Peptides against a protein of PDB entry 4GXB. Designs and how they scored, part 48

Target 1, 277 residues: chain A of PDB entry 4GXB
Amino acid sequence: VPTEEVSLEVLLSNGQKVLVNVLTSDQTEDVLEAVAAKLDLPDDLIGYFSLFLVREKEDGAFSFVRKLQEFELPYVSVTSLRSQEYKIVLRKSYWDSAYDDDVMENRVGLNLLYAQTVSDIERGWILVTKEQHRQLKSLQEKVSKKEFLRLAQTLRHYGYLRFDACVADFPEKDCPVVVSAGNSELSLQLRLPGQQLREGSFRVTRMRCWRVTSSVPLPSGSTSSPGRGRGEVRLELAFEYLMSKDRLQWVTITSPQAIMMSICLQSMVDELMVKKS

## One batch from the design tools (peptide; aimed at target 1 T205)

Design b2_p22_4_s4 (made by RFdiffusion4, then SolubleMPNN; from b2_p22_4, 10 letters changed)
Fold by OpenDDE base, seed 2:
Order: structure tokens, then sequence, then C-alpha cells
Structure b2_p22_4_s4 (fold): chain B 277 residues (1-277), chain A 22 residues (1-22)
């Protein structure tokens, strides 16, 4: 792609559009810096955020495809897909809510976290009770962003990334699940017919390893996933989990977002390693 | 049958995983 100056649209979690003028050859960090500058986000806070490739669903929700890598050219990455449903989104890229304290000290950082949190609640990524929702709405009406965030930080799945409904082989084969990544874990929520909501929590520290696989059903083979046609790529995330002492078990998630899930796992590991260093 | 490709394989650092074993 020839190097040209272009206008690139980057969305915030709440769908707010940030237009930046960049070069087609600008890498992820360059674009991120441009976005930060546009938002007046201090340079020292840039590292708390990342750019993500997402697919905007019909309801306006974002299906996270992957984090844009450092070597990528965001303009090329998004435009090469030739679909308007794909967007670039700015989102915080850390897991420990303790880092919120650093970000919240800045007005722009605070606003970004607030907007993201509001969006996550509205999208059901953060789980709230009726009473909690009332409290949050009250704070939102008062535009008390810090208090809002402090309350939100106590909520279930705060800081988690929620994935689209998918299938796992846990606790049994072909279980429909909703996977969320956060707090150094994968949360698998399952509601079987006639049963209460169940959640499986898989801490990354108890994962010996994980892998992403892609497969294509062969004409002679059967499709294992409903709605999958012949030749459709099937992505899976499999992790080997320490279920109990000396008992490892593989758990496999079949999801188009398997890559993103893996990225989350790696990111969680990286953050934990930083804390240990 | 499926044509399977490993896109990536990752390991939890030993120092993290070993803590879980304790």
Amino acid sequence: as target 1 above (277 residues)
Amino acid sequence: SLELHVVGEFYTPEELFNEALE
C-alpha cells in the first residue's frame, strides 16, 4: 500500500468516533499516539490502552477480533477487510483494577475509563444487580465519574472482556457458554435447559498451557458445529487446566474469537509477570 | 475429519504455574 495521508476512524468503547490523520504506513503505536493526542491523553498514559480490531454487530456491540499488534498498520488491517462492520476500538489494556488509580488521576483517562465502564455495563459485560444498577444510574446522573468507577470496580466481571456466545466441551460436550476474560481468568458461564446459571472459573495460573487451532471441515467429514458449513474455518482455544492436585484436563472452546481469547490469556500472563518482577 | 492447524501454543510461566501446584 502506498504511503498516503488518510483519515482513520477509531472508536471508543461507547462508540464515540475519534478521527485521526495518519499515514497508511503508520504502525499501531503511531496511530495510538495520534488518538491519544486527539483526546489530549498524556503520553505516560498511552501504555494503559490498546487498539483492537472489532466487528460491530447489528446491535452496535463489539465483537473483539484481536488486539492490533505493534508491527501492524491499523489502516491496512481494518481497510483490507473491506467491510464496514470492522472497526478499530480504543480500550484499556490492563487487567488489574489497581491501575485504574493511575489512569483516573487524569481527566481524560478518567473519562475514558468511565465511558468504557458505562458501555460495559450497558452491554452486560459487567454484571450488576438491580440495586447496583440503581446506584450506578444515580451516580451517572450526578456525573460522579470517580464514584461511579469505584462502585463499578466492586462489581462482578469488572474489567472483563466478554465474548460472543460460543461452545465449550466443559462441563460436557457441546455446551453453549459465554466466555469472559478478566482478573487473570476465563469465566465460562453456562445455562443448560432448566438449570441455573453456572460459572466455571479458570485461573490462568492453573493453565499449564493453551493453544489456538484452526480447522477446516473436509468434504468427507462431518461438521461439528451447528451453522458451520463445509470449508468454514473453525477456531478453537484449548487449555490444559489443573483441575485438582495432579489432575490436568483439557478444556476446549470453539469460538471465532479463539485468537482474541488467547491474546487475553497472554496479556494476563504478561501482567502477572510484571507484578512478580 | 478436519484439517487441523495449530495457530499458536503458549505456556504459563513455570513460576506462575508452580504456585498453583503448591
Scores: peptide ipSAE 0.425, ipTM 0.865, DockQ to the pose 0.772
OpenDDE base, seeds 1, 3, 4, 5: peptide ipSAE 0.423, 0.425, 0.424, 0.425; ipTM 0.864, 0.865, 0.863, 0.865

Design b2_p22_5 (made by RFdiffusion4)
Pose (drawn by RFdiffusion4):
Structure b2_p22_5 (pose): chain A 263 residues (1-190, 198-221, 229-277), chain P 22 residues (1-22)
Amino acid sequence: VPTEEVSLEVLLSNGQKVLVNVLTSDQTEDVLEAVAAKLDLPDDLIGYFSLFLVREKEDGAFSFVRKLQEFELPYVSVTSLRSQEYKIVLRKSYWDSAYDDDVMENRVGLNLLYAQTVSDIERGWILVTKEQHRQLKSLQEKVSKKEFLRLAQTLRHYGYLRFDACVADFPEKDCPVVVSAGNSELSLQLREGSFRVTRMRCWRVTSSVPLPSGGRGEVRLELAFEYLMSKDRLQWVTITSPQAIMMSICLQSMVDELMVKKS
Amino acid sequence: ESLTLNPAFDPNAPDEEVLRTL
């Protein structure tokens, strides 16, 4: 892409706009640094956040497509799709909530975690009852951002990434499920199954050839993981999802974080 | 098809319940 200065909108998890001037040839880290500079996020906290390509739904919710890799050009990644529904999003990119402690030491880092946690509750990524949700919106007005976040860290599925509803062959073939990734596992809500990353020997991403539109082709995508169900018993679990690649990215990210910790 | 091997895999992990009803 010829080098040219452009304006790029990067959204926070709650949809707040962050406008940055970047080059069409800037890579992911360059764009991330420009967003951090605009927000006054310290350099030493940039590594706790990443940029994601998402599809914004009619209701404003985001369906995560992929985490942008180091070699990618974010302006090109989003513009090449030729659709205003696709957005670049900044979100925390680690899994262990112990890292929240490092981020919350800074006012901007705390504000970012607070904003995405409020949105996570609103969009049902964090699981609460109708009554609990009522209480939380109230506590939100009455407590500091820090206190609100400490409470949120104890809520069901805090720190998880939720995927669009899809199907899986667990427990039975073609079961409708909601899949979420977090806390070193995949959660399948059918009833519920919890699949630990450390029990997955491997996972595979498969795709059908592109098919005519039922002007965009369609592809059947699957993410299958080989799971140690019990001693010396491995069983494949298959999820059929247009977000199979994002799920694979999350599994790799969770495995990588476990290994960094082990080291 | 893309296959990824998990270096954190534990073949000697203790048994654990996977499915439950709430």

Design b2_p22_5_s1 (made by RFdiffusion4, then SolubleMPNN; from b2_p22_5, 9 letters changed)
Fold by OpenDDE base, seed 4:
Structure b2_p22_5_s1 (fold): chain B 277 residues (1-277), chain A 22 residues (1-22)
Amino acid sequence: as target 1 above (277 residues)
Amino acid sequence: TQVFENPVFDPDAPEEEVLREL
């Protein structure tokens, strides 16, 4: 792509549009810096945020595709998909809520965390009781952003990224699940027929390893329904988990977001490595 | 297929119940 100046739209979690003038050749960090400058976010807080490629659903929800890597050209990455449903989103990129304290010290950082948290609650990514919801709404009406965040930090799945409904082989084969990543775990919410809602918690510290695989389903011979005959690439995330003492078991998640899940795992691992150093 | 080894894997971590009711 020829190097030219373009207007690039970057969304906040709440759908607020940030328009930045960048070069088509600008890398992810260059675009992130431009967004930060547009928002008046201090340079020392830029590292707490990242750019993500998302698919906007019809209801305005975001399906996270992947984190944009440093070597990428965000303009090219989004435009190459040739679909307006793909967007670039700014979101916080750390997992430990303790880092919120650093970000909240700045007005712009506070606003970003607030907007993200409101959106995550509205989208059901953060789980709230009726009473908690009432309290949050009261704080929102008062525009008490700090108090809102302090309450939100106590809520279930605060700081988690929720994925689209998918399938896992845990606890049973072909089990429908909703996966969320956060707090150094993968959470698998599931409800088997006739059972209560359950959560499988897979702590990163008990994952020995993981992998992402892609497969093309073999055309099953008979039903030539000429439907989307592009053998839809099946993506899987598999991780080997320490279920009990000296007992490792592979768990496999089948999801178009397997890459994003793997990115989350790596990101959580990286953060834990920093804490151990 | 590339397998990512987890450097923070702790085989001696306390056992936690994987599956719980909500």
Scores: peptide ipSAE 0.675, ipTM 0.964, DockQ to the pose 0.851
OpenDDE base, seeds 1, 2, 3, 5: peptide ipSAE 0.673, 0.674, 0.672, 0.674; ipTM 0.964, 0.964, 0.963, 0.964

Design b2_p22_5_s2 (made by RFdiffusion4, then SolubleMPNN; from b2_p22_5, 9 letters changed)
Fold by OpenDDE base, seed 2:
Structure b2_p22_5_s2 (fold): chain B 277 residues (1-277), chain A 22 residues (1-22)
Amino acid sequence: as target 1 above (277 residues)
Amino acid sequence: EVVFENPVFDPDAPEEEVLSEL
């Protein structure tokens, strides 16, 4: 691609648009720096955020496709998809809420975390009770961003990334699930027929390994699930989990977001490695 | 197929119930 100056749109979690002038040859970090400069985010806080490729759904929700890698050219990565549904989103890229303290010290960082958290609550990514919701709304009305975040940090799935509804083979085959990644775990929310909502919690420290597989379903003459077009690539994330002492079990998630799930796992592992060092 | 080995895997981690009610 020839090097040209272009206007690139980067979205915040709340859908706020940040327009930056960049080169088509600018790498992810260059674009991130441009976004930071536009927001007046200090350089020392840039590392707490990343750019993500997302697909904007009809309801305005974001389906995370992948994290943009350092070597990528964000302009090329998004425009090559030739669909306006694909967007670049700025989001915090750490898992431990303790790092919020560093980010919250800066006004811009605080605003970014606040906007993200509000959005995550509104999207149902963070699980809240009615009373908690009331408290959060009260704090939001007061524009008490720090107190809002402090309360939010105590909530279930704070800091988690929620994926689109998909299918897992746990606890039984072809179980509809909603996967969320955060706090060094994969959470699988599921409701079996006639049962209450349950959560399967899979801690990263109990995953021996994981893999992403890509397959093209053979045209088997049987029941085309109505929504899978003939020839859609099937992605799966499988992880080997220590269910009990000396008992490893593979859990497989079938999802178009399997790559993003794997990226989340790697990111959580990397963060844990830093803490152990 | 790419398999990722987990360097933070702890076989001695305390057992927790995987499934809980929400």
Scores: peptide ipSAE 0.673, ipTM 0.963, DockQ to the pose 0.861
OpenDDE base, seeds 1, 3, 4, 5: peptide ipSAE 0.671, 0.671, 0.673, 0.672; ipTM 0.962, 0.962, 0.963, 0.963

Design b2_p22_5_s3 (made by RFdiffusion4, then SolubleMPNN; from b2_p22_5, 8 letters changed)
Fold by OpenDDE base, seed 2:
Structure b2_p22_5_s3 (fold): chain B 277 residues (1-277), chain A 22 residues (1-22)
Amino acid sequence: as target 1 above (277 residues)
Amino acid sequence: MEVFENPVFDPNAPEEEVLREL
């Protein structure tokens, strides 16, 4: 792609559009810096955020595809897909809520976290009770962003990324699940027929390894679900988990977002490594 | 296929119930 100046749209978690003038040859960090400058986010806070490639759903929800890599060209990455559904989103890129304290010290950082958190609650990524929801709404009406975040930090799945409904082989084969990544875990929410809602919690520290696999389903005969074209690549995330003492078990998640899940795992691992150092 | 070995894997991590009711 020839180097040209272009206008690039970057979305915040709440769908707010940030237009930046960048070069087509600008890498992810260059674009991130441009977004930060446009928002008046201090340079020392840039590292708390990342750019993500997402697919915007019909309901306006974001399906995270992947984090944009440092060497990547965001303009090329999004435009090469030739679909208006694909967007670049700015989101916080850390997992430990303790880092919120650093970000919240700045007005712009506070606003970004607030907007993200509001959006995550509205999208049902953060799980809230009726009472908690009422409290959050009261704080939102008062525009008490710090208090709102402090309450939100106590909520279930605060800071998690929620994935699209998919399938896992846990606790049984072909189990419909909703996967979320956060707090150094993968959470698998599931409801089997006639059962209560359950959560499988898989702590990263108990994962020995993980892998992403891609396969083209062989046209085996009968059970083509009507909507999956005969040639769709099946992505799977598998991780080997320490289920009990000396008992490792593979858990496999079948999801188009398997790559993003793997990125989340790596990111959580990286953060844990920093804490151990 | 790439397998990622987890450097923060702790085989001595406290056992927790994986599956819980919400």
Scores: peptide ipSAE 0.655, ipTM 0.961, DockQ to the pose 0.872
OpenDDE base, seeds 1, 3, 4, 5: peptide ipSAE 0.654, 0.654, 0.654, 0.655; ipTM 0.961, 0.960, 0.961, 0.961

Design b2_p22_5_s4 (made by RFdiffusion4, then SolubleMPNN; from b2_p22_5, 9 letters changed)
Fold by OpenDDE base, seed 2:
Structure b2_p22_5_s4 (fold): chain B 277 residues (1-277), chain A 22 residues (1-22)
Amino acid sequence: as target 1 above (277 residues)
Amino acid sequence: EQVFENPVFDPDAPEEEVLSDL
């Protein structure tokens, strides 16, 4: 692609648009720096955020496709998809809420975390009780961002990334699940027929390995799942989990977001490695 | 197919119930 100056739109978690002038040849970090500069985010906080490729759903929710890698050209990555549904989103890229303390010391960092957290609650990514929701609303009305975040940090799935509804082979084959990644785990929310809502919690430290597979379904005549076009690539994330002492079991998630799930796993692993060093 | 080995895998990690009620 010829090097040209272009206007690139980057969204915050709340859908706020940040327009930056960049080169088509600017890499992810260059674009991130441009966004940071536009927001007046200090350089020392840039590393707490990343750019993500997302698909904007009809309801305005974001389906995370992948994290943009360092070598990528965000302008090319998003425009090459030739669909206005694809967006670049700025989001925090760490998992441990302890790092919020570093970010929230800065006004801009605080605002970013606040906006993200509000959005995550509104989207149902963070699980809240009625009472907690009331408390959060009260704090939001007072514009008490720090106190809002402190309360939010205690909530279930704070800091998690929620994926679109998909299918897993746990606890049963072809089980509809909602996967979330965060706090060094994959959480699978599921409801079996006649049962209450349950969560399968898979800690990263108990995953021996994981893999992403891509397959093209053979045109087997019968099971036209209505929404899968005949040529749609099936992505799966499988991980081998230590269910009990000396008992490893593969768990397989079938999802278009399998790549993003794998990225999350790697990111959580990387963060844990930093903490162990 | 890419298989990722987990360097933070701990075979001696305490057992936890995978499934819980919400």
Scores: peptide ipSAE 0.680, ipTM 0.964, DockQ to the pose 0.862
OpenDDE base, seeds 1, 3, 4, 5: peptide ipSAE 0.678, 0.679, 0.680, 0.679; ipTM 0.964, 0.964, 0.964, 0.964

Design b2_p22_6 (made by RFdiffusion4)
Pose (drawn by RFdiffusion4):
Structure b2_p22_6 (pose): chain A 263 residues (1-190, 198-221, 229-277), chain P 22 residues (1-22)
Amino acid sequence: VPTEEVSLEVLLSNGQKVLVNVLTSDQTEDVLEAVAAKLDLPDDLIGYFSLFLVREKEDGAFSFVRKLQEFELPYVSVTSLRSQEYKIVLRKSYWDSAYDDDVMENRVGLNLLYAQTVSDIERGWILVTKEQHRQLKSLQEKVSKKEFLRLAQTLRHYGYLRFDACVADFPEKDCPVVVSAGNSELSLQLREGSFRVTRMRCWRVTSSVPLPSGGRGEVRLELAFEYLMSKDRLQWVTITSPQAIMMSICLQSMVDELMVKKS
Amino acid sequence: SESVSYTPAELFEEAETELAEE
């Protein structure tokens, strides 16, 4: 891509706009640093956040497509799709909530975690009852951002990433499920199954050839993971999802974080 | 298209050892 200065909108998890001037040839880290500079996020906290390509739904919710890799050009990644529904999003990119402690030591870092947690509750990524949700919106007005976040860290599925509803062959073939990734596991809500990353020997992403539109082709995508169900018993679990690649990215990210910790 | 990723053996073998000790 010829080098040219352009304006790029990067959204926070709640949809707040962050406008940055970047080059068409800037890579993911360059764009991330420009967003951090605009938000006044310290350099030493940039590594706790990443940029994601998402599809914004009619209701404003985001369906995560992929985490942008180091070699990617974010302006090109989003513009090449030729659709205003696709957005670049900044979101925390670690899994263990112990790292929230490092981020919350800074006012901007705390503000970012607070903003995405509020959005996570509003969009049902964090699981609460109708009554609890009522209480939370109230506590939100009455408590500091820090106190609100400490409470949110104890809520069901805090720190998880939620995927569009899809199907899986667990427990039975073609079961409708909601899949979420977090806390070193995949959660399948059918009833529920919890599949630990440490019990997955491997996982595979497969795709059909592109098919005519039922002007975009369609592809059937699957993410299958080989799971240690019990001693010396491995069983494949298959999820059929247009977001199979994002699920695979989350599994790799969670495995990588476990290994960094182990080292 | 197909892509396969593997959990590091060091990490995965810990789950097998825990099940063997049960």

Design b2_p22_6_s1 (made by RFdiffusion4, then SolubleMPNN; from b2_p22_6, 11 letters changed)
Fold by OpenDDE base, seed 2:
Structure b2_p22_6_s1 (fold): chain B 277 residues (1-277), chain A 22 residues (1-22)
Amino acid sequence: as target 1 above (277 residues)
Amino acid sequence: MSQTFYTPEELFNEAVEELEAE
């Protein structure tokens, strides 16, 4: 692609559009810096955020495809897909809520976290009770962003990334699950017919390894989910989990977001390693 | 195609030790 100046749209978690003028040859960090500059986010806070490729759903929700890589060209990455449903989103890229303290010290950082958190609650990524929801709404009405975040930080799945409904082989084969990544774990939520909501928590530290597999299903007739055309790539995330002492078990998630899940796992691992250093 | 990632031993071993202590 020839180097040209272009206008690139980057979305915040709440769908707010940030237009930046960049070069088609600008790498992810260059674009991120441009977005930060546009928002007046200080340079020292840029590292707390990342750019993600997402698919915007019909309801306006984002299906995270992957984190944009450092040497990737965001303009090319998004435009090459030739679909308006694909967007670039700015989101915080750390897991430990303790880092919120650093970000919240800045007005722009605070606003970004607030907008993201509001969006995550609205989208059901953060789980809230009726009472908690009332409290949050009250704080939102008062525009008490810091207090809102402090309350939100105590909520279930705060800071988690929620994935689209998918399938896992845990606790049994072909279980419909909703996977969320956060707090150094994968949370698998399932509701079997006639049963209460169940959650499996898989801490990344108890994963010996994980694997992303891409395959093209053979046109053998029966296993095509109704919406997948013949020849669509199937993605799976499998991880080997320490279920108990001396007992490792593989858990496999079949999801188009398997790559993103893997990225989350790596990111959580990286953060834990930083804390240990 | 498949790509495998490993949890650092420093993290995994801690989890093992925790389970052994239970």
Scores: peptide ipSAE 0.633, ipTM 0.954, DockQ to the pose 0.862
OpenDDE base, seeds 1, 3, 4, 5: peptide ipSAE 0.630, 0.631, 0.632, 0.631; ipTM 0.953, 0.954, 0.954, 0.954

Design b2_p22_6_s2 (made by RFdiffusion4, then SolubleMPNN; from b2_p22_6, 10 letters changed)
Fold by OpenDDE base, seed 2:
Structure b2_p22_6_s2 (fold): chain B 277 residues (1-277), chain A 22 residues (1-22)
Amino acid sequence: as target 1 above (277 residues)
Amino acid sequence: SSETFYTPEELFNEAVKELEAE
């Protein structure tokens, strides 16, 4: 692609549009820096955020496709898809809420975390009780961002990335599940007919390994889920989990977001390693 | 096609030890 100056739209988690002028040849970090500059985010806080490729759903929710890699050209990455549903989103890229303290010290950082958290709650990524929701709304009305975040940090799945409904082979074959990544784990939530919500928690530290598999289903397979066009790539995330002492079991998630899930796992691992260093 | 990723041994081994201690 010829190097040209272009206007690139980057969305915040709440859908706020940030327009930046960049070169088509600018890499992810360059674009991130441009976004940071536009927002007046300090340079030392840039590392707490990343750019993600997402698909905007009809309801305005974001389906995370992947994190943009350092070598990528965000403009090319998003425009090459030739669909307006694909967007670039800025989101925090750490898992430990302790890092919020660093980010919250800055007004812009605080605003970003606040906007993200509000959005995550509104989208149901963060799980709240009725009472908690009332408290959060009260704080939101008061525009008490720090207090809002402090309360939010205590909530279930704070800081998690929620994926679209998909299928897993755990606890049973072909179980519909909602996967969320956060706090160094994958949470698999399922509700079987007539049953209560169940959650399986899979800590990344108990994963010996994980695997992303891409396959093209054979046309003869009746397992075309409704809405899957013929020839669509099937993605799976499988991980080998230490279920108990000396007992490893594979769990497989079938999801178009398998790559993103893997990225999350790696990111969580990386963060844990940093903490240990 | 597939790609496999491994949890660092030091992290995994810690988890193993935790389970052994239970």
Scores: peptide ipSAE 0.633, ipTM 0.955, DockQ to the pose 0.858
OpenDDE base, seeds 1, 3, 4, 5: peptide ipSAE 0.630, 0.631, 0.631, 0.627; ipTM 0.955, 0.955, 0.955, 0.954

Design b2_p22_6_s3 (made by RFdiffusion4, then SolubleMPNN; from b2_p22_6, 9 letters changed)
Fold by OpenDDE base, seed 2:
Structure b2_p22_6_s3 (fold): chain B 277 residues (1-277), chain A 22 residues (1-22)
Amino acid sequence: as target 1 above (277 residues)
Amino acid sequence: MEQVFYTPEELFNEAVKELEAE
């Protein structure tokens, strides 16, 4: 692609548009810096955020496809898909809420975290009771962003990335689940017919390994679910989990977001390693 | 295509030890 100056739209978690002028040849970091500059985010806080490729759903929710890698060209990455559904989103890229303290010290950082958190609550990524919701609403009305975040930090699945409903083979085969990544774990929420919501928590530290598999289903004469077109790539995330002492079990998640899940796992691992050093 | 990732031994071994202590 020839190097040209282009206007690139980057969205915040809440859908706010940030327009930046970049080169088509600008890499992810260059674009991120441009976004930071546009937002007046200090350079020392840039590392707390990343650019993600997402698919915008009809309801405006984001389905995270992947984190943009350092060597990628965001303009090319998003435009090559030739679909308006794909967007670039800025989001915090750390898991430990302790890092919020660093980000919150800056007005822009605070605003970004606040906007993200509000959005995550609105989207149901952060689980909130009725009473908590009332409290959050009150704080939001008062525009007390710090207090809002402090309360939010105590909420279930704060800082988690929620994925689209998918299928897992745990606890049973072909179980519909909602996967969320955060706090160094994958949370698998499932509601079986007539049953209460169940959650399985899988800590990354108890994963010996994980794998992402991409396969093209052979046209097996079996009734393709009407929604999967012939030849769609099937993605799976499988992880080998230490269920108990001396007991490893594979858990497999079938999801178009398997790559993103894997990225989350790696990111969580990386963060844990940084804490140990 | 398949890509495999491994949890660092240091992290995994700690988890193992925790389970052994239970």
Scores: peptide ipSAE 0.617, ipTM 0.953, DockQ to the pose 0.855
OpenDDE base, seeds 1, 3, 4, 5: peptide ipSAE 0.612, 0.612, 0.615, 0.614; ipTM 0.953, 0.953, 0.953, 0.953

Design b2_p22_6_s4 (made by RFdiffusion4, then SolubleMPNN; from b2_p22_6, 9 letters changed)
Fold by OpenDDE base, seed 2:
Structure b2_p22_6_s4 (fold): chain B 277 residues (1-277), chain A 22 residues (1-22)
Amino acid sequence: as target 1 above (277 residues)
Amino acid sequence: MEEVFYTPEELFNEAVKELEAE
């Protein structure tokens, strides 16, 4: 692609548009820096955020496809898909809420975290009771962003990335689940017919390994679910989990977001390693 | 295509030890 100056739209978690002028040849970091500059985010806080490729759903929710890698060209990555559904989103890229303290010290950082958190609550990524919701609403009305975040930090699945409903083979085969990544774990929430919501928590530290598999289903004469077109790539995330002492079990998640899940796992691992050094 | 990732031994071994202590 020839190097040209282009206007690139980057969205915040809440859908706010940030327009930046970049080169088509600008890499992810270059674009991120441009976004930071546009937002007046200090350079030392840039590392707390990343650019993600997402698919915008009809309801405006984001389905995270992947994190943009350092060597990628965001303009090319998003435009090559030739679909307006795909967007670039800025989001915090750390898991430990302790890092919020660093980000919150800056007005822009605070605003970004606040906007993201509000959005995550609105989207149901952060689980909130009725009473908590009332409290959050009150704080939001008062525009007390710090207090809002402090309360939010105590909420279930704060800082988690929620994925689209998918299928897992745990606890049973072909179980519909909602996967969320955060706090160094994958949370698998499932509601079986007539049963209460169940959650399985899988800590990344108890994963010996994980794998992402991409396969093209052979046209098996079996009734293709009407929604999967012939030849769609099937993605799976499988992880080998230490269920108990001396007991490893594979858990497999079938999801178009398997790559993103894997990225989350790696990111969580990386963060844990940084803490140990 | 398949890509495999491993949890660092340091992290995994700690988890193993925790379970052994239970």
Scores: peptide ipSAE 0.614, ipTM 0.953, DockQ to the pose 0.856
OpenDDE base, seeds 1, 3, 4, 5: peptide ipSAE 0.609, 0.611, 0.611, 0.611; ipTM 0.952, 0.953, 0.953, 0.953

